# Peptides against a protein of PDB entry 4N78: the designs that were tried, part 50

Target 1, 186 residues: chain A of PDB entry 4N78
Amino acid sequence: HFQVICRLLGYQGIAVVMEELLKVVKSLLQGTILQYVKTLMEVMPKICRLPRHEYGSPGILEFFHHQLKDIVEYAELKTVCFQNLREVGNAILFCLLIEQSLSLEEVCDLLHAAPFQNILPRVHVKEGERLDAKMKRLESKYAPLHLVPLIERLGTPQQIAIAREGDLLTKERLCCGLSMFEVILT
Target 2, 155 residues: chain B of PDB entry 4N78
Amino acid sequence: MAELQMLLEEEIPGGRRALFDSYTNLERVADYCENNYIQSADKQRALEETKAYTTQSLASVAYLINTLANNVLQMLDIQASQLRRMESSINHISQTVDIHKEKVARREIGILTTNKNTSRTHKIIAPANLERPVRYIRKPIDYTILDDIGHGVKW

## One batch from the design tools (peptide; made by RFdiffusion4, then SolubleMPNN)

Design b1_p11_6_s3 (from b1_p11_6, 5 letters changed)
Fold by OpenDDE base, seed 5:
Structure b1_p11_6_s3 (fold): chain B 186 residues (1-186), chain C 155 residues (1-155), chain A 11 residues (1-11)
Amino acid sequence: as target 1 above (186 residues)
Amino acid sequence: as target 2 above (155 residues)
Amino acid sequence: SPKLPVFEPPP
């Protein structure tokens, strides 16, 4: 499903969706969640010391549970704040999945373009075959497909310019060095 | 343009008229030959004359048809060439527009991206100032990610 | 090539 979405939206569509999601997330974080955090800070125990280690793990847990009882019992936190946090989580997850799907699509595109861009696949050498010979055969096989050099030789200046730009756009993908998810996490 | 216009307005219509006229002329020649043969005391001479007219007529008609056909073919070739040029122009414009749109789209998505941290130290690098062009850090493309997709061809 | 004359019947 995400792959289909990526294909349909393209870079621009994905950008728009992500921008809107980021706005929503920002709004939730700076608005409702922030408000709840402030409220929670107000109800936080003023003095919460680390219990003595002697109480053991259950005792420590119970201690913190008791200290945070008011927070746990805060009805609005459970109903509204957690829902908003879920929304944020879903948005983040959505962005992550979109990015992953986009990366896969980009890799596929790169793979499909590779024969036309003088990018040869990794050669698996079978028994009795020389790597060099196989590489030469592959080079020879794909040489006629090198699009930019071909157009540079046969095409008009305009066609050459378009081919170069197209080649650049084909090669320059997000998966080559950019991450959207890192931005989302910041 | 002038050549095409001459073909369309003068040469081809003229050729068609010439063929039509030739039909009328051929009928006259046929009548002449028939009458001449009937009335002639020397039937052999009349026959030879008829053969000569027949040969001439055939040659003339063949010439007219060939000329007209060549003119039509030339016209079509010129038109086809014009269409190809127009198509090429449209394609160029279309490609230019598509490239432009893609560049715009990439700029838009680019502002939502940061360079992948290639440093072994996974420090969350603060997003570079939105104003800084996002630099691609080119990593070797690993196509093995596709190995689990489809036929699993290991390249 | 010389244009073949358009055939005209004799008068």
Scores: peptide ipSAE 0.038, ipTM 0.604, DockQ to the pose 0.005
Fold by OpenDDE base, seed 2:
Structure b1_p11_6_s3 (fold): chain B 186 residues (1-186), chain C 155 residues (1-155), chain A 11 residues (1-11)
Amino acid sequence: as target 1 above (186 residues)
Amino acid sequence: as target 2 above (155 residues)
Amino acid sequence: SPKLPVFEPPP
């Protein structure tokens, strides 16, 4: 599903969605969630001493329940704050999944374009084959597929320019060194 | 353009008219030959004359048809060439626009990105394309970082 | 291209 979304939106669409999500997340964090956190900090018992171990696990639980009773009973925390946190979580998850899907798509594109861009795959040398011979064979095999050099020889100046730009755009991808998710986490 | 116009406005219509006129003329010739043969005391001479007219008529019609056909073919070739040029121009514009849009989109999304601290600099061995002046030594892009993400693309 | 004479019917 996320792959389809990435394909449909493209870079521009993804950028727009991500920007809007970031705005929403920032708004939630700086607004409602912050207010609730402040309120919770105010209501938190100043001295929450560890109850004596003698009360056992049930007693300790009851003690903490009593100490946090006001917080637990704060119905607005359970409903509004948790909902907002859920929304933030969903947004983050969405961003992560979008980035992952986009990265996969980009890698696939790079792989598909590689034969046409004079990018040779890393050759797994089977035992007994000379690496050099295999590389030469691969070079010879893919040489006719190099698109930009072909167009440079046969194409018009305009076509050559377009081909070069297209080649550059094909080679340059976010997955090569850029992360959107890291920006979101910061 | 002038040639195409001449073909469309003068040569092809003219050729069509010529064929039509030829048709009418052929009917007259046929009638003449028939009457001449019936009325002539020398049937052999009349027959030879008819043969001569028939040969001439066939040659003339063949010529007219051939000329017209060639003109039509020439017209079509010119039109096809014009269409191809237009198509090429449109394609060029379209591609230029698409590239531009993509660049803009990439700039926009790029603002939302930060550099990955990739510890493993896997050098993508770009085959030394001898012929291309490596104007832009771009840093080797390591795609291996994505190998562990998702359903491991089994290479 | 040799202009083939346009066939003129005899009078």
Scores: peptide ipSAE 0.033, ipTM 0.602, DockQ to the pose 0.005; fails the geometry check
Fold by OpenDDE base, seed 3:
Structure b1_p11_6_s3 (fold): chain B 186 residues (1-186), chain C 155 residues (1-155), chain A 11 residues (1-11)
Amino acid sequence: as target 1 above (186 residues)
Amino acid sequence: as target 2 above (155 residues)
Amino acid sequence: SPKLPVFEPPP
């Protein structure tokens, strides 16, 4: 599903969706969630001293439960806060999954374009074969597929310009060094 | 354009008219040959004359058809060439627009991205030894680094 | 190519 979404939206569509999601997340964090956090801080017991170890683990737990009872009850009664947190979580997950799907798509595109861009696959040298000879053979095999040089030789100036630009765009992908998710987390 | 216009307006219509006129003429020739054969006392001579007219008529029709066909083919070739040129122009514009849109889109999404902390792959300091320009063995870009991105199934 | 004259019937 996310792959289909990535294909449908493209870079521009993804950017728009991400921007809107960021706005929504920001509004939730600065609005409702912040208000709940402030309210919770106000009701938080000012003096939560660690009970003496003498009460044992059950007594300590009961003590904390008693002190936090109002907070727990408030949190349980205010289900809206948890819903908003869930929405934020879903938005973050959505962004992550979109980025992952986009990265996979970009990698596939790069792999498919590689033979046409003078990018040779790593060749496993079998025992006894000279790496140089094998590389030379591969270079010779794929040389006719190099698109930009081919168009430079046979194409019009306009076609050459388009081919060069297309080649550059094909090589430059987000997955090579850019992350959207890191921006969302900051 | 002038050649195409001449073909469409003059040569092809002219050839079609000539062929139609030839049909009418051939009918007259056939009638003549029939009447001549019936009326002639020398049937052999009449037959030879008919053969001569038949040969001439066939040659004439063949010529007219061939000329017309060549003109039509030429017209089609010119039109095909024009269409190819138009297609090329449209494709060029389309590609230019697509590239532009892609660039804009990439700029927009780029604003939402940060550089991955790629561990400084040590600048492969090209060893200073100016060895002879060995054929630019483009170091294969190892995209395997991307294999770890996604819980993907080991293919 | 020799222009073959359009055959005209004799008068």
Scores: peptide ipSAE 0.040, ipTM 0.594, DockQ to the pose 0.005
Fold by OpenDDE base, seed 4:
Structure b1_p11_6_s3 (fold): chain B 186 residues (1-186), chain C 155 residues (1-155), chain A 11 residues (1-11)
Amino acid sequence: as target 1 above (186 residues)
Amino acid sequence: as target 2 above (155 residues)
Amino acid sequence: SPKLPVFEPPP
């Protein structure tokens, strides 16, 4: 489904959706969540000494549960704050999945364009085949498919310009070095 | 353009009119040949004259049809060439617009991106012993565990 | 005699 969404929206649509999601996340983080965090900080016990290891994990957990009882019992924390955190989480996951789907599409596009852009596939050298010979054969096979040189030879100046721009756009993909997800985490 | 206009407005209509006139003339010739044959004392001569007129008529019609057909073919070729030029222009405009749209879209999405920190994967000094790459069976991250966290939209 | 169009062979 995410792949279909990516195809349907394209870069522009994805950008719009991501921008809106970022706005929502920012609003949630700076608004409701921040308020709850501030409130939680106010009610946080000032002295929470690490219980002695001798009480074991259950005893330590009970100790912290007791110390944080007021926080845990805060009804609004369970309903509103956790819901908002879930929304933020969902938004992050959505962005991640969109980015992954987009990356897959971009990789596919790059793979499909590779024969036309003088990008040779990684050749699995079978035992006994000379890598150089196989590469030369592949180069010869795909040489007629090189689009930009072909258009430069046969096309009008306008067509050449368009072909070059198209080639550049085809080569420059987000998956090659850009991440949207890192921006979201920031 | 001038040639196409001449073909459309003058040559082809003229050829059609000529064929129509030829049809009318053929009818007159037929009537003449019939009457001449009936009235002539020398039937053989009348028949030979009729054959001559028939041959001439056939030749004239064939010529008119051929000329008209050639003019129509020429017209179609010119029109096809014009259509191809128009198609090329439209394609150029379309491609230009698409490239522009793509550039705008990429700029917009680019603002939302940062360079992937190629985490220099610490050269995991592959121990010299090519331990068989433990097939990291990428256990499919059972994202179903996340189904309990938030509205599990079954995508 | 009806004037038949003169058959001029195409050049």
Scores: peptide ipSAE 0.059, ipTM 0.612, DockQ to the pose 0.005

Design b1_p11_6_s4 (from b1_p11_6, 5 letters changed)
Fold by OpenDDE base, seed 3:
Structure b1_p11_6_s4 (fold): chain B 186 residues (1-186), chain C 155 residues (1-155), chain A 11 residues (1-11)
Amino acid sequence: as target 1 above (186 residues)
Amino acid sequence: as target 2 above (155 residues)
Amino acid sequence: SPVLPMFEPPP
C-alpha cells in the first residue's frame, strides 16, 4: 500500500502530505497534549518519596498506585490524551513507512538505470579468471548502452541537454544520503 | 511544403482525372475494335490491330496507375515526416516540462530532509530555512546501498 | 520514363 502511495504522489505529493502531517502533529503536541501534560503536572504529588524497601514490591506498587490514583482515574487522560498520542504515533509511523517505501523505489530505479550510466555490477571472480579480463568484457558489453555518450554522439543539442539533466536527476536520489524521518524526530 | 501542395492540388487530382479519362477512352477503343472486327473483310488484320490497341491500352493504364501510386506514396512520406517532426517537438517540450516539475518536486521534498548524520550527535538541526539551497551533496553517490538488494541475483 | 501516350481512339 505504501509503495502505491509513493508512486501515486511522487516527490511533490509526499512533501505536501508530510508537511500537513507535521502540522497536525505539532498542533496535537502544542495543544491538547501539552494541556494534558500541564494538568498532570499540577496534580502530580509534590512529594513522591520512594517508600521504604521494607514494604516489598506489592506495597511499593500499592503506594505508587495510591499516589498516582488521581492520574490513573483521570478519565480524560484515558480517552482523549491516549487517542491523541495514538494519532501522533500513527503519523510518525506513516512518515517512516513512506520514507522506507520511497527509498526502495529509488534503489530500484538506480539499479535499473545502472547499465545505462556506466555503473557496472561487482563481478564475482570465479577461481582461475582474471578480474581485469572480466571487467573489460563487461565494459565492452555494456558500452553501447551508455545513454549520455550515445546521445552526445547522435543526438541534437536539445536532446543532449535533456539527456544530461535526466541522467543527473536519475543519479541524485534521497536514499543516497538524505532522511526525512530524522527531521520529523527533530 | 511546395512539393506537398503540388502533389495534393495538381499531381494527384490530375492523375485521378487522367485515369478517369482513360476509362472513357478505353471504352471508345473497345467499341472501335469491335466494330472494326465486324466490318473488316480481313479478320486477321483486325484482330492484330485489336491486339496492338489492347497492349497499348494496358501499358498506358499501368503507367497512369504507377504514376498516381508513386505520387500518393510520396505525399504520404512527406506527411509522415511532418508528423514525426511535430511529434519530436512535442516530446521535447513534454520532457522539458517533466524535468522542470521533477526539479521543483525534489526541492520541495528536499526541504523536509536532512543529511543522514553518521555522527551520533543529535544536533537538533533547526528546520532548514526555506532559503538554504538544497546542498547538492556532490559526494559520490554511495551505491553500496544497492549491494544489499542484489543478494539474490547470481550473475 | 517514357510517358506512354494515352491511346486516342482513331477518329
Scores: peptide ipSAE 0.029, ipTM 0.607, DockQ to the pose 0.005
Fold by OpenDDE base, seed 5:
Structure b1_p11_6_s4 (fold): chain B 186 residues (1-186), chain C 155 residues (1-155), chain A 11 residues (1-11)
Amino acid sequence: as target 1 above (186 residues)
Amino acid sequence: as target 2 above (155 residues)
Amino acid sequence: SPVLPMFEPPP
């Protein structure tokens, strides 16, 4: 499903969706969640000393449960705050999945374009075959498919310019060095 | 343009008229040959004359048809060439627009991206100032990402 | 190329 979405939206559509999601996340974080966090900070026990280790894990848990009882019992926290956090989580997850799907699509595009861009796959050398000979055969096989050099020889200046730009756009993909998700986490 | 216009307005219509006129002329020649054969005391000579006219008539009609056909073919070739040029122009514009749209789209999405930290060191690099052109670090394209999706062709 | 005379019917 995400792959289809990526194909349908393209870079521009994905950008728009991501921007809107970021706005939503920002709004939730800076608005409602921040308010809840502030409220929680106000109700947080001012003095929460680490219980003595002597109480053991259960005792420590009970202690923290007791100290946080008022927070846990805060009805609005369970309903509104958690819902907002879920929304944020879903948005983040959505962004992650879109990015992953986009990366897959980009890689596929790169793979499809590779024969036309003088990018040869790594060749598995079978026993008895020389790597160099195999590479040379592949180079020879794909040489006629090199689009930019072909157009440079046969095309008009305008066609050459378009071919070069197209080649550049084909080679330059987000998956090669850019991450959207890192921006979201920031 | 001038050649196409001449073909459309003068040569082809003229050729069609010539063929029509030739039909009328051929009828006259046929009548002449028939009458000449009937009236001639020398039937052999009349027959030879008829043969000569027949050959000439066939040659003339063949010439007219060939000329007209060539003119029509030439017209079609010129038109086809014009259409191809137009198509080429449209394609060029379309491609230019598409490239432009793609560049715009990439700029837009680029704003939402940061360079993948290649450095193993988890240092949260402060978001590079929005104004710094995201230096596209050409990492070798790792195609292994597709290994899990495809029929595992280990290249 | 000999322009084949337009077949003018003999008068």
Scores: peptide ipSAE 0.028, ipTM 0.627, DockQ to the pose 0.005; fails the geometry check
Fold by OpenDDE base, seed 2:
Structure b1_p11_6_s4 (fold): chain B 186 residues (1-186), chain C 155 residues (1-155), chain A 11 residues (1-11)
Amino acid sequence: as target 1 above (186 residues)
Amino acid sequence: as target 2 above (155 residues)
Amino acid sequence: SPVLPMFEPPP
């Protein structure tokens, strides 16, 4: 599904969606969530000593439950704050999945374009084959597919320019060194 | 353009008119030949004359048809060439626009990206000035991870 | 191009 979304939106659409999501996340974090966190910090027991281990796990749980009773009973925390956190989480997850899907798409595009761009795959040499001979064979096989050189020989100046630009755009992808998700996490 | 105009306005219409006139004339010639044969005391001479007219008529019609056909074909070739040129121009413009749009889109998304190798510096990357082409760092990517995904070339 | 004379019926 995310792959389809990436294909449909393209770079521009993805950018718009990501920007809007970032705005929403920022708004939630700086607004409601921050306020709740501040409030929680104020109402937190100043001294929450670890109960004696003698109370056992149930006793310790009850102790903490009692100490945090007011916080737990704060209905707004459970409803509004957690909902906002869910929204933030969903937004982050969405961004991650979009980036992953986009990266996959870009890699696929690069792979598909490689034969046309004089990019030869790393040849797995099977036992007994000479690497050099195999490489030469591959080079000869794909040489006619080199699009830019072909157009440079046969095309008009305008076509050559377009081909070069297209080639550049094909080679330059986000997955080659850029990350959107890292920006979101910052 | 001048050649096409001449073909459309003068040569082809003229050829059509000539062919039509030829049809009318042929009918007259046929009538003449028939009457001449009936009235002539020398039937052999009349027959030879008719044969001569028939041959001439056929040759003339064939010529007119051939000329007209060639003119029509020439017209079509010129028009086809013009259409091809227009198509090429449109395609060029379309491709240019698409490339431009793609560049703009990439700049926009590029603002939302950071270099993978850069340390977690908390610095909110200031939106790179929209005007600078976002240069993507070309790192060799190991694509082997995707070798098993899709209709990849079974090597 | 040899223009074949248009066939004119004899008078």
Scores: peptide ipSAE 0.024, ipTM 0.619, DockQ to the pose 0.005
Fold by OpenDDE base, seed 4:
Structure b1_p11_6_s4 (fold): chain B 186 residues (1-186), chain C 155 residues (1-155), chain A 11 residues (1-11)
Amino acid sequence: as target 1 above (186 residues)
Amino acid sequence: as target 2 above (155 residues)
Amino acid sequence: SPVLPMFEPPP
């Protein structure tokens, strides 16, 4: 489903959705959640020391759960604050899934474009095959498919320009070095 | 353009008119041959004349049809070439627009991106000195401070 | 006698 959404929205649509989600998350974090956090900090037990490691992680968790039990059981915290946190969580998950789906599509596009862009696949060298010979064979096999050089030879100046721009756009993908999710977490 | 116009406006219509006129002439030739055969004392000569006219008529019609067909084919070839040129132009425009749209879209999404940083997981170094569990005295938490934040709906 | 144009091969 997320793949379909990514395909339908494209980069622009994804950007719009992400921007709106960021606004919503920001609004939730700076508004209701912040207020609850401030209030919780005020009512937080002043003496909450880390229990001994000997109690293990479950014991430590139980200790903190016991110390904060009354706070956790607060009705408004459960209904409003936790709900808002769930919404934030869902938004984050949504962004993550969109980014993952987009990355998968971009990788697929890169893989499909590779033969046309003089990008050779990683060759698994079987025992007895010379890597150099196999690489040369692959180069020879895909040489006629190199789009930009082909168009440079046969195309008009306008076509060449478009081909170069298209090639650049095809090569430059978000998955190569950019992350949206990290921005969302900041 | 001029050649196509000549084909469409002059050559093909002219060829069609010529075929129509040929039809009328063929009817006259047929009538003549029939009357000539009936009136002629020498039936063999009349038959030979009819054969000659028939051959001539067939050749003439064949020529007219061939000429017209060639003109139509030429017209179609020119039109096909024009269509291809138009298609090329449309494709160029379409590609230019698509590239532009893609660039705009990428700029928009780009502002929402950062470089992939391998977040070094800060190892939470547990403090080495396990402080002795001091008996925590629970102070009652006053929850009235939270009354101003929530609508108090118990689910 | 009616005269039909003679067959001329296309140039």
Scores: peptide ipSAE 0.028, ipTM 0.649, DockQ to the pose 0.005

